# Peptides against a protein of PDB entry 5HB3: the designs that were tried, part 103

Target 1, 150 residues: chain A of PDB entry 5HB3
Amino acid sequence: RQMQDRCMSEYNQRIRNAPEGSIDPFRMACYKIIGRCDLSNRSLDGLQTDVNDWIWLQFNLARETDRSLELAGESYGLAELQASIREIGLKHFPKTAAEDTNGSFGMFFYLQILAGMFEQAIAYLYPFSYVDAVHFAIALTYYGLLRPVD

## One batch from the design tools (peptide; made by RFdiffusion4, then SolubleMPNN)

Design b1_p24_4_s3 (from b1_p24_4, 11 letters changed)
Fold by OpenDDE base, seed 3:
Structure b1_p24_4_s3 (fold): chain B 150 residues (1-150), chain A 24 residues (1-24)
Amino acid sequence: as target 1 above (150 residues)
Amino acid sequence: SAFDKFFEEAKKKGAEIWEEMLKK
């Protein structure tokens, strides 16, 4: 669209001519989301964000369709998002119930569900709350999102 | 819900986590 092309043009011009951090963060966000500019950087520097904003951004930047339609280096799909979630889990979330002190396991479960990592999410949740894991497993199975175990 | 509480608790204590996420 015309707006996307305009954003790309402006972004390229400003990136070449402006020092780092001199561009308004909100404008950069617009270039990122609307213009699909510099998708290798999946953050919004200079803006106050929380986990909801972060995950929203990841989904908006993710593209399920043909990556060949994007510029080289400007592709980010579901697989990359899932990989990022896994990495975040390994670094920041409890692995066992004994490591959980504040219920943060729920956040990681939530992130996995949003990212479509259903089997992994259920497996992760089970040692923390087997009742909830069973409930979610039933629901996910009903909607055809969870594969039955052999 | 219980999960909402979990999320809120995680958000309150996860400032460093979010900062790291935002640097990716």
Scores: peptide ipSAE 0.027, ipTM 0.564, DockQ to the pose 0.081
Fold by OpenDDE base, seed 1:
Structure b1_p24_4_s3 (fold): chain B 150 residues (1-150), chain A 24 residues (1-24)
Amino acid sequence: as target 1 above (150 residues)
Amino acid sequence: SAFDKFFEEAKKKGAEIWEEMLKK
């Protein structure tokens, strides 16, 4: 698309030629999301963000399309996002209740749920909060999102 | 890294976020 090519061109031009800190972070975000520019950098520099902003960005940058049809030459789908979430979990979140010092397990549970990793999310939550894991499992099963274990 | 810093800050709010989710 002509618009995508233009966005990519403008993005690259600004990154190369603009003084540091002179580019509007929101404009750069638009180029990244709409133009699919620099997908390897999955953060928004110069913006105050929280976990919700971060996850929103990840989903917007993810596309479940045929990789062969990706016009920007870069592809990032749900599978790659889920892989990233797993890596984040391994690096930054507790693996056992004994390792949890500030209740951060809930954040990782939330991220997995958002990424559609329902079975993994429940399995992860179980050792931290048995009761809550059971409640969520029931709810997810009711909505047909959790696969029953044979 | 900026990424590490982000998640370190997020972890500090982990307990609060969990409680908020449970209230819904």
Scores: peptide ipSAE 0.025, ipTM 0.515, DockQ to the pose 0.523
Fold by OpenDDE base, seed 2:
Structure b1_p24_4_s3 (fold): chain B 150 residues (1-150), chain A 24 residues (1-24)
Amino acid sequence: as target 1 above (150 residues)
Amino acid sequence: SAFDKFFEEAKKKGAEIWEEMLKK
């Protein structure tokens, strides 16, 4: 708690008083990840990141057990992550096979799986790859992660 | 497995697109 308070204080001071772009992006990342500062901004500015880095960050920021210790505006858990992934899907990924020109559906499927959105992931994959969707559904069901629909 | 190969290919393609989106 003391460390978090210190991080918050330093983060706020630097954000308010430092010239734009003068702060080490890695330091800012540390404040965000360790200190849980400014969780409303869940991206790392100034760093080149890929989808794996992004999803890693989201999961690290999504800590439900610490919600009671966080400010109301700084709360971010799995539910919020899942909501974000849904929004990303609506904005950036194909909804139908006809819209898929670059094979990006697989990435969105992957993101949903990582976020534990198994039913949604299978439902999404189904129109793109029927066989793979069925195989994955069987596997998820076997491990008790997918509830079969009657 | 066939699924693993499919997934890796899809992931690769998706990652490339994602990187392009992040640059904007």
Scores: peptide ipSAE 0.022, ipTM 0.521, DockQ to the pose 0.108
Fold by OpenDDE base, seed 4:
Parts: structure tokens; sequence; C-alpha cells
Structure b1_p24_4_s3 (fold): chain B 150 residues (1-150), chain A 24 residues (1-24)
């Protein structure tokens, strides 16, 4: 908590006093991850990141902390992450097999799985790969992650 | 595992799109 408070203080000070974009990206990452600062901006400008880095960041930002205990006033949890993934899907990923050119559906499926959107992930995968969807459904059910559709 | 292979393939296929998204 003390570290978080310090991070927030430094973050606020730097944002106010430093030119825009002058803050070291790694430092910014620390402020976001540890200090929970400016969670509305979930991108790390200036860092070359891939999808793995991005999703890692999202998970770290999506702390399942009791909202009542979040002193930082900004809450970003799993629900918000899932919403973000959904939005990404709508904007950037194919909705039908006909729209898929390079198998990009798999990436969105992956993201949904990581975000715990199991039912949605399976539903999404189904029209692209029936067999894979069934296999994943079975596996997820086995691990108790997928709710069987009645 | 089949699971790992699937995700690796998915990553590979989605990589181009992802890179494009990140440039935006």
Amino acid sequence: as target 1 above (150 residues)
Amino acid sequence: SAFDKFFEEAKKKGAEIWEEMLKK
C-alpha cells in the first residue's frame, strides 16, 4: 500500500510536470501495474509489445480486488477486461468463417479463453472449427470451466 | 499438447493482424 501510494504520488507529479510522452514507458508500466494509475489507458506507449505482453498487462491490471477496498478510485476487473476483449473482437476479428483469411479467429478464441470467456469462446470457435470447438468444450467441461448448456 | 499446438498456430495466424492493430 505504501508503495502504491508513492507510485500514485509520483505519477501525478510527473503527469503534471513532465511533457506529454516524456515518461519512460517502463516507469509508466510500473505506475499502472503497481500504482493502479490511469487504468483507463491500458496501453503502454513506447513499448514494442506483442499480444502476449498485452494480455499479460491486462491480466495484471484486472485485479480481482474487492472494489470496496480499491482506494485508487479506479477499478478495472475481470468484467472490464472481458468487455475490452469483446470490443476487440467486434472491431478486429472475423465474425464469420467467410471473413477469416488467415485463421485469425484462433487469436480471438485464445484471448477469450484467457479472459475466462469460455462459453463465448466456444460459441465463437464453433462456426470456424466445429471439431476444435467440441474438443475444447469437452476439455473445459472436464475442468469445470464450461457450464453445460442445458 | 494439442492445446498448445492450437494456440501456437493461432498466435502465428493472428500475428499479422495483431501487429497491424498495434500500429494503430
Scores: peptide ipSAE 0.032, ipTM 0.645, DockQ to the pose 0.110

Design b1_p24_4_s4 (from b1_p24_4, 15 letters changed)
Fold by OpenDDE base, seed 2:
Structure b1_p24_4_s4 (fold): chain B 150 residues (1-150), chain A 24 residues (1-24)
Amino acid sequence: as target 1 above (150 residues)
Amino acid sequence: SPFDRFFEEAEKLGAEIYKQILEE
């Protein structure tokens, strides 16, 4: 807890008092990942990142604990991550094949799979690629990850 | 595997999609 308190103190001091662009982005990333600081901002500013880095960060920040047990006073579990992915889907990804102009449906399918949203992922993929949806459904069922609907 | 092939294709869209997500 002493380390946690120190991390919070350093993070708050730097984010508020340091000139813009003067803070080491790697250090800030450490405060976020290890110190659990400022979990409402789930991005790494100042670092070159891609979608894989983003999703990796979301999983690392996710904790299956009560908010009251979080030392930083903030909690973010798998349920919140899944909710975030749903919101991203609504805003940034096609709902139908007709809306898909650049093939981005695959990325949203990918994100849903990583987040354990298997049934939703298959349902989403089906109208874009029937064959792929069936193959993934079979595979997920084989591994006991998909619940078939009666 | 089907998973590997599909994920590889999906990841090609990473840069543009990531940018869009961060701008929301």
Scores: peptide ipSAE 0.022, ipTM 0.483, DockQ to the pose 0.093
Fold by OpenDDE base, seed 1:
Structure b1_p24_4_s4 (fold): chain B 150 residues (1-150), chain A 24 residues (1-24)
Amino acid sequence: as target 1 above (150 residues)
Amino acid sequence: SPFDRFFEEAEKLGAEIYKQILEE
């Protein structure tokens, strides 16, 4: 808690007083991850990252515990992450096979699986590949991650 | 594994998709 408070204090001080671009991106990343500062900005500006780094960050920022215990005044849990992924899907990924020119449907499927959105992931995959959707559904059911409708 | 195949394909598109996400 002391570390978090210090991070929050320093982060707030720096964002108000420091010129733009003068703060070390890695330090800002530490403030964000450890201090949970400025959760509305869920990216690491100034750092070379890929989709794996992005998803890693999202999960680290997510809190599954009681939100009343959030010391930073901001909360971001799995639900918010899933909402973000849904939004990303609506804006950046194909909705039909006809719209898919580069196979990007796989990435969105991947993101949904990582976020535990199994039912949505299978439903999304179905129009692109019926066979693959069935195979994934079987596998997810086997591991108890997908609940069949009785 | 079908999982491995999809994950590999997804990762190949990762950089481009990530850039698109950040530009929004």
Scores: peptide ipSAE 0.021, ipTM 0.495, DockQ to the pose 0.094
Fold by OpenDDE base, seed 4:
Structure b1_p24_4_s4 (fold): chain B 150 residues (1-150), chain A 24 residues (1-24)
Amino acid sequence: as target 1 above (150 residues)
Amino acid sequence: SPFDRFFEEAEKLGAEIYKQILEE
């Protein structure tokens, strides 16, 4: 908690007072990840990142900890992450095979799986690739992650 | 593993979509 408070203080000071581009982006990333600073901005400015970096960040920020110990406004859990992924899906990913032009459905499936949205992920994948959906369903069931459909 | 291969392919196909997400 003490470290978090320090990070928050430094982060706020830097974002308000530092000249543009003068802050080490890695330092800012540390403030965000370790200090839980500015969770409303879930990106790392000044760093070239890919989807793996992005999703890694989201998972680190989406901590299922005691929110009472979090600073005000700096709470972000799995539910919020899942909501974000749903929104991303609605905006950027194909909903049907007819909409899929580049095979990006797999990426959305991947994101859903990472976020623990197993049932939704399988349901989403099914119309795109039946075989893959079945394979993943079997695997997820084996590990007790997939709830059976009624 | 089948999972690894699938995810790798998904990542490759998601590059443009990822850029779009970041632009929001």
Scores: peptide ipSAE 0.028, ipTM 0.602, DockQ to the pose 0.081
Fold by OpenDDE base, seed 3:
Structure b1_p24_4_s4 (fold): chain B 150 residues (1-150), chain A 24 residues (1-24)
Amino acid sequence: as target 1 above (150 residues)
Amino acid sequence: SPFDRFFEEAEKLGAEIYKQILEE
């Protein structure tokens, strides 16, 4: 794609040569999303964002493409997203009910559900809230999204 | 839906954690 090559060229030029804060954050976001530039940096600096914006970006950057055909030489798919969620969980979220002080376990559960990590999400939620875990397990099973294990 | 309400609450409770993620 000729346009993609141009986007990458412009992105790299601006990142290297422009003073910090002098580039329009929205333009940089376009280079990242459309041009697939700098996929190792999966954030939008200089923009007002929330967790929904972040997760939206992750899904948009995730592609089902042949890595060898990626012009940028960078690949990011569902597997990489799920790995990122796991890593975030290990760093920032409670691992046991005893570590939970503010109820933040719910956000990690939320992220796992969005990323399609249903079995892991339910297993994680169970020690924090038995009732909620059962409710979600029933719902996920009903829609064929949860694979029960004997 | 119950799911939407749960997720919304989870987002609010995780606001500070989200900030920490962005600062890494």
Scores: peptide ipSAE 0.076, ipTM 0.675, DockQ to the pose 0.080

Design b1_p24_5_s1 (from b1_p24_5, 14 letters changed)
Fold by OpenDDE base, seed 1:
Structure b1_p24_5_s1 (fold): chain B 150 residues (1-150), chain A 24 residues (1-24)
Amino acid sequence: as target 1 above (150 residues)
Amino acid sequence: SSLLKELERLKKNLEEFQQKLKDE
């Protein structure tokens, strides 16, 4: 707890007082990941990131521990991540093949798979690529990850 | 909001990459 408090203090001090561009973005990332500082901002500014980096960060920030023991602002779990992905999907990704102008459906499918949203991922992929959806469904079923939809 | 912005950035990057592939 004392270490976390120190990390938060240093993080806040650097954000407020450091000249623009003088802060090492990797150091700031360490404060966020290790110290759980500023979890409301779940992005890494100043770093080149891809989808894999983003999802890795989300998993590291997500904690399914006893929320009652966590300090204010530290509570974030898999359920919240999945909810965020659903919301983003509804707003910013194509729902049908007709809406897909840039072929971005694959990214959303990938995000759902990484977040463990297997049933939803297959259901989403189905209208875009029937063959691929069936293949993934078979594979996920084989590994016991896909549950039949009622 | 932060997550949304990050995903939008990544989406844009992917779209740009896909476009480059089509132009080859």
Scores: peptide ipSAE 0.019, ipTM 0.491, DockQ to the pose 0.101
Fold by OpenDDE base, seed 5:
Structure b1_p24_5_s1 (fold): chain B 150 residues (1-150), chain A 24 residues (1-24)
Amino acid sequence: as target 1 above (150 residues)
Amino acid sequence: SSLLKELERLKKNLEEFQQKLKDE
């Protein structure tokens, strides 16, 4: 608790008082990850990140803890992440093969898989690639991650 | 909003990367 409070204090102080461009983005990232500061902003400003870095960050920030027990002023869990991915999918990813101009369906499929949205991921992939959807469904079932509908 | 912006950035980066792979 003391460490988190200190991190939050330092984070807020730096955001408010540091001249533009003087903030070490890695230090700020540490405050976010370790101190759980400003969880509403889940991006790392000033860092070049890829999809893997982003998703890693999301999982690191996501905690399945009782909201009442979290020391952080904000709670962010897997459910909230899944909700965010769903919302992003609805807004920014193709729903049908006809809408897919850039082949971006695979990225959304990947994000859903990473977020544990297996049934939804397979359902989403199916209209784009039947064969791939079946292969993934078999694999996920084999590992006990996909619940077959009776 | 920050998450969305980041995802859009990452999407763009991935598309660019995929395009580079096709050109190689």
Scores: peptide ipSAE 0.020, ipTM 0.506, DockQ to the pose 0.101
Fold by OpenDDE base, seed 2:
Structure b1_p24_5_s1 (fold): chain B 150 residues (1-150), chain A 24 residues (1-24)
Amino acid sequence: as target 1 above (150 residues)
Amino acid sequence: SSLLKELERLKKNLEEFQQKLKDE
């Protein structure tokens, strides 16, 4: 608790009082990951991150912590991540093949799979690529990740 | 090879998407 409180205090002090660009982005990343500071901002500012880094960060931040144990009052778990992905999907990704101008449907499918939203991912992929949806459904079923409705 | 190309495309799209989210 003392360590987390210290991390939060230092993080908040630096964000509020430090001149722009003077904060070590790696230090801020440590506060975010270890101290779980400012979980509302799930990006690493000032760091060059790729997709893998982003996904890794999301999973690390999405720890099922008992809300009672998170001193910061901010709980971020898998459910919240899934909710975020759903929201992103509604706002930024095509819902039908006719709306797909950039071929971005695959990215949303990938995000859903990574977040464990298997049934939703397959349902989403189906209208874009029937064959791929069936193949993934078979694979997910084989690994016990998809429950077939009897 | 086709799968790898598709994965690379997806990776690129995700990076672009993440950048858009940061800009918002």
Scores: peptide ipSAE 0.020, ipTM 0.469, DockQ to the pose 0.441; fails the geometry check
Fold by OpenDDE base, seed 3:
Structure b1_p24_5_s1 (fold): chain B 150 residues (1-150), chain A 24 residues (1-24)
Amino acid sequence: as target 1 above (150 residues)
Amino acid sequence: SSLLKELERLKKNLEEFQQKLKDE
């Protein structure tokens, strides 16, 4: 795709050569989304972003395509997103209730649910909130999203 | 507070979280 190559070229040129704050962050976002540029950096600098915007971006960048067929850009799918969520969890979120000093466990639970990591999410939530974990487990099972383990 | 309320609180602090990710 000639257009994609152009996007990549312009993106790389601007990120390397442009002074900080001189680039329109929305334009850079377009290059990232359309051109699949710099997928290792899955954030939009200079834009006000909430968790919904962030997760929207992650899913838009997640493309289920054969990597060998991509002429330009980078490959990023659901598996890579889930891997990223796991890594984020290990680095930035409490692993036990005793480590939860700021109540951030809920955010990690939310991220796992959005990424379709249902079993892991329930297992993670259980030591923090037994009641909530049971409620979500029942609901997810009802909809066939949770695979019960003996 | 309920999990839902906690999630809403945490959603507002995403910028701080994103900054931490950039520092890694």
Scores: peptide ipSAE 0.020, ipTM 0.471, DockQ to the pose 0.362

Design b1_p24_5_s3 (from b1_p24_5, 16 letters changed)
Fold by OpenDDE base, seed 5:
Structure b1_p24_5_s3 (fold): chain B 150 residues (1-150), chain A 24 residues (1-24)
Amino acid sequence: as target 1 above (150 residues)
Amino acid sequence: DELKKLEELLQKRKEEFLKKLREE
């Protein structure tokens, strides 16, 4: 708690008082990750990131705790992340194999799996790759992550 | 805002992928 409080204090101080361009983006990233500062902004400004970095950050910042238990004034959970993934899926990924022009279905499948959206992921993958969908379904079932429909 | 960021990242990834395909 002391460390988190210190991180928040330093984060806020730097945001408010530091001259423009003088803030080390890596230090700010550390404050965000460790101190959970400014969770409304879950991006790392000033850093080159990719989708993997983004999703990693989301998981690190996501907490399944009641807001009342969080030291941070803001909370972000898995449900919100899943909602974001669903939304982007509807907008930016092919819905059918016929719409797939660049093989991007795999990325959406990947995001869904990472976010624990297993049933949806398998259902999505099935029309694109039957064999892969079956293999993943078997594996997920084996680990108790997929609920088979009787 | 976060969705926008993800969209941008996905777009970048797509562009990189397409670039690689063109270079092959």
Scores: peptide ipSAE 0.228, ipTM 0.753, DockQ to the pose 0.053
Fold by OpenDDE base, seed 3:
Structure b1_p24_5_s3 (fold): chain B 150 residues (1-150), chain A 24 residues (1-24)
Amino acid sequence: as target 1 above (150 residues)
Amino acid sequence: DELKKLEELLQKRKEEFLKKLREE
């Protein structure tokens, strides 16, 4: 906790007092990831990131703890991440093969799998790629990750 | 918020894809 307190202090000092454009974005990222500073803002400003970087960061910052146990008094876990993935899926990804103009269905499947949304991921993939959906379903079932319907 | 950030990243990917298609 002492280390986190120091990180928080340095983070806040730099955010408030550093001249504009002088902050090392990588150093600030370290405070975010290691020190868990300002978890309400999970973006890495000043760094060029992609979807893979985003999802990696979300998993690193997510914790299954009570809000009172976090230094910042914030709560962010797997459930919140899954909710975000569901919402983004409704807005930005094709629902049918006919809507897939950019070949982006695979990305949404990928995000769902990473987020542990296995049943939803398989159900989504099935109309796009039957063969792949079946193979993933078999594998996930074998490892006890997929719950078959009764 | 973080959802907005993800939306921006996805939009960026789409734009890059479309750009590549136009250049082919």
Scores: peptide ipSAE 0.240, ipTM 0.757, DockQ to the pose 0.053
Fold by OpenDDE base, seed 1:
Structure b1_p24_5_s3 (fold): chain B 150 residues (1-150), chain A 24 residues (1-24)
Amino acid sequence: as target 1 above (150 residues)
Amino acid sequence: DELKKLEELLQKRKEEFLKKLREE
């Protein structure tokens, strides 16, 4: 608690009072990750990031805790992340093999797996790569992550 | 807002991929 409060204080102070261009983006990232500061903005400004960095950050900031118990009043959960993944899937990824122009289906499969959307991920992968879908399904089932029957 | 950021990152990835294809 004390560390979190300190991080929040420093974060807010620097955002408000630091001269333009003087803010260390890595320091700010540390405050965000460790202190969970300003969770409404889950981007890391001033850093060159990719999709992997983005998804890593989302998982680190996501919590399955009751929002009512959080002192900062800011919460982000797995459900919200999954909703985001679903939405981007509908807009930016191929729905069928015929629509696949650059093999991007694998990235969406990957994002779904990371987000714990195992059944949806396998179902999505199946029409693109039958063999891969079967192998992943077997593995996920073995580890109790895939529920083939309701 | 975060969704928009992800969309931008995905677009960037796509552009990089296409660039590599042109160079090969």
Scores: peptide ipSAE 0.254, ipTM 0.767, DockQ to the pose 0.053
Fold by OpenDDE base, seed 4:
Formats: structure tokens, sequence, C-alpha cells
Structure b1_p24_5_s3 (fold): chain B 150 residues (1-150), chain A 24 residues (1-24)
């Protein structure tokens, strides 16, 4: 709690008062991650990031706790992340094997897995790679993460 | 906003992939 409060304080102070370009983006990232500061902006400005960095951050910032227990003013949970992943899937990833031009289906599968969308991930992967879908399904089931529909 | 960022990152990734394909 104390650490989080300190992070929020420092984050807000630097955002408001520091000269442009003088802020260490890595430090700011630390404040965001530890303090969950400014959850409305879940990007790491000033850093070269990729999809892996983005999804990692989203996952780490997502909480399933009561809003009343959160120190941050905004609520951001796994449900919101999953909604974003669903939306991006509809726009940027192939829906069928026939639409797959660059093998990007694996990336969407990966994003769904990281977002805890296990059933959807397996269902999505199945038409692209039956073998892989089955292997992941077995593994996820073994760990109690997959809930097959009877 | 976050979705836009993700879209940009995904687009970048796609471009990189296509670049690699052209080099093969």
Amino acid sequence: as target 1 above (150 residues)
Amino acid sequence: DELKKLEELLQKRKEEFLKKLREE
C-alpha cells in the first residue's frame, strides 16, 4: 500500500511537472505497473514496445478485485481485456483458414491464451491447426483451464 | 485508445512478417 501510494504520487508529480523529454520512460513504466497509475492509459509512452509488451502490460494491470479496494480511480479487469481481444480479433485476424494469408492466426491464438480465453482460443485454432488445437486442449484441460462443453 | 495502439502494433508485426517473406 505504501509503495503503491508513493508510485502514484511520483507518477502524478512527474506527469504534471517534469519537463517534456526529461522523464525516464522506464521509471514511468515501473510506476504504472506497480502503482497501477492512470489505468485509462495503459500504453508505455516513450518506449519501443511490441504486441508482447502490450499484452503483458494489459494482463498485469487487469484485476478482478472490487473497485472499492483499488487505489486507482479506474477499474480495469480481465473482462475488459478480453473484450478488447475479441474486438481486435474481428478486425485484424483471419476468421477462417481460407482468409489466412500470412499465418497470423497463431498470434491471435496467443493473445486469447494470454487473456485467459482458453475455450475461444482452442475453438479458433482448430480450423487452422487441428493438431496444435488438440495438444493445447489436452494441456489446458490437464491444468483445469479448459472447460469443454459436453 | 488502447485498441488503436494494439492495432498499430499488430500492423507493425504484419509488416515485419511480410518483409521477411519477401527476403526468402
Scores: peptide ipSAE 0.237, ipTM 0.758, DockQ to the pose 0.052

Design b1_p24_5_s4 (from b1_p24_5, 15 letters changed)
Fold by OpenDDE base, seed 2:
Structure b1_p24_5_s4 (fold): chain B 150 residues (1-150), chain A 24 residues (1-24)
Amino acid sequence: as target 1 above (150 residues)
Amino acid sequence: SMLKELEERLKKNLEEFLQKLRSE
């Protein structure tokens, strides 16, 4: 608890008082990951991260631990991540094949899969690529991740 | 092979999307 409080204090102090550009982004990342500081901001500012890094961060921050055990006043779990992905999908991704201009539907499909939203992912992919949706459905079913509606 | 290719395409698209989100 003392360590976490110290991390939060240092994190907040640096965000508020540090001159622009003087903050070590790696140190801030450590505070976020280890100290669970400022979980509302799920981006690592000042760091060039790829999709894998972003996903890793999201899963790392998303703790399935009982909210009661988290000393951090902010709880972020898988449910919140899934909600965020849904919101992103509604705002930034095509809903139909007719709306797809850049072929970005696949990215949203991928995000849903990573977040464990398997049924929704397949349902989303189906109108864009029937063949791919079927293949993924078969694979997910094989691994017991997709529950076929009887 | 097809799944791997799809995954790579998806990752690329995701990276581009995330870059756009950060620039906004």
Scores: peptide ipSAE 0.020, ipTM 0.509, DockQ to the pose 0.351
Fold by OpenDDE base, seed 4:
Formats: C-alpha cells, sequence, structure tokens
Structure b1_p24_5_s4 (fold): chain B 150 residues (1-150), chain A 24 residues (1-24)
C-alpha cells in the first residue's frame, strides 16, 4: 500500500530527526495505527490514555494479516498480544491465592478475557474464586467461547 | 448500579497498573 509506505517513511523520519517536543503525538499515533509503524512500541507516547485507549490500540495493532505483505517490516498479531499478557501475568500478578494480597487477580483475569484467552482465564480464576470462575465458564460456554474438557 | 460501579473500579485499577507498566 502506498499510504502505508508513506506513513512508514514519515514516521521514521520524524522519530529520528524531529526536534524534541516538536512531534505531534496524534499524528504519530495515526502513523502507528494506519501505517503499522514501530509495532515493537505498542504505546502512544505523549498522549494521555486510559485503559480503554490501551486495549483499543492493542486490538487494532493485533491484526491477523498476511505478514509477508506488510510494508511495516514488523508484525503484531493476537498471538503476540496473548504472549505479552502471559508475560505480564508471570511478572506482576499472583499465581496462587496465597500470593494475592491486593485482590489483583481479578485484573489479570480481565486482561486474559479481553485477549481472548478464555480457557486460561478461567483456569487462572478458579483457585481464587471458584464461584466466579464457574459463572464465567457457564457464560463463555453458552456463547461458544469456552471449550470444556471431557 | 452496583455492577457499573465495580466496572469503574476495575478500570481504574487497571489504568493505574498499565501506567506503572509504561513507567518501567
Amino acid sequence: as target 1 above (150 residues)
Amino acid sequence: SMLKELEERLKKNLEEFLQKLRSE
């Protein structure tokens, strides 16, 4: 795509050569989203963002396309997002109920759900809250999102 | 509603967490 190529060129030029503080963060965000530039940095520097903005960005960047045809030189899909979530979990969230001091397990559960890691999310939640895990499992199963094991 | 309040609390907590991640 001609547009993508142009975006990549301009993005690289600006990030490397523009004076500090002169770059329009919204413009750079557009390059990232539309041109898929610099996918290794999945944040919007210089912008005030909340969790909704973050997750929106992740889903937009996590595109399942033919990576060989992308001009950006980098690829980021759902698998990479899920891997990132998994890594975050390993580093920053409790693995057992005994490790949970702040009730943060729910947050990691939420992240896993958003990333489509349904089976893993339920498995994770189960030791923390059996009742909640069952409720979510039922709901996810109803919508065909969870694969029960025999 | 109660559910909405809980959702907002969760979002707030998540936002704070994500901010920490960006700062690391």
Scores: peptide ipSAE 0.023, ipTM 0.522, DockQ to the pose 0.428
Fold by OpenDDE base, seed 1:
Structure b1_p24_5_s4 (fold): chain B 150 residues (1-150), chain A 24 residues (1-24)
Amino acid sequence: as target 1 above (150 residues)
Amino acid sequence: SMLKELEERLKKNLEEFLQKLRSE
């Protein structure tokens, strides 16, 4: 806890007082990940990141801990991540093959799988590719990850 | 506000990813 407090203090001090362009983005990322500083901002400024980096960060910041023991601003779990992915999907990804002009359905399927949203992922993939959806459903069921609806 | 930031970041990354796919 003492280390966390120090990280928070240093993080805040650098953001407020450091000259523009003098902040090492990797150092700031370390404060965010290790010190759990400024979790309301879940992006890494100044770093080149792709979708894989982004999702890795989200999972790293997401903690399945007792919410009552966390301070304000430090609470972020898998449920919140899943909710965010759902909302992003509704706004930015195609719902049907007819809406898919860029072939981006696979990326959203991938994000849902990574987030453990297996049932939703299969349901989403089904209208785009029946064959692929069935294959993934079989595999997920075999490993006990998919809960079939009776 | 937090969700909006995440959406924008994901959108940017997705666009870059799609551009790479088209160039291959």
Scores: peptide ipSAE 0.020, ipTM 0.460, DockQ to the pose 0.097
Fold by OpenDDE base, seed 3:
Structure b1_p24_5_s4 (fold): chain B 150 residues (1-150), chain A 24 residues (1-24)
Amino acid sequence: as target 1 above (150 residues)
Amino acid sequence: SMLKELEERLKKNLEEFLQKLRSE
């Protein structure tokens, strides 16, 4: 707990007081990942990251534990990740085939699958690609990941 | 392969998305 508090203090101090460009982004990343600091900001500013890095970060920040037992001041679990994915979808991805200009629907489908949002993913994919949606639905059902409608 | 091409396209789209997030 003492170490956790120290991490939070140092992180906040650097964010507020450090001159621009003087903050070591790797150190800040350590505070975020290990110290669970500033979980509302799930990005690593100042670091070159790709899709794989982003996905890795999201899942590492997510913890499957009782929030009441979280020693850090902030908690972030699968539910919060799923909520974030939903928000991302609403803001940045097409809702209908008519809105899709660059095929980005597949990326949102992929994100939902990674986050375990299987039913939502299939429902989303269906209007874009009926055949693919059916194939994934069958596969997910086979593995017990999709709950079929009664 | 079709799958590899799709993957690359999806990665590109995600990168663009992430760039937008960073700019906000």
Scores: peptide ipSAE 0.022, ipTM 0.504, DockQ to the pose 0.456

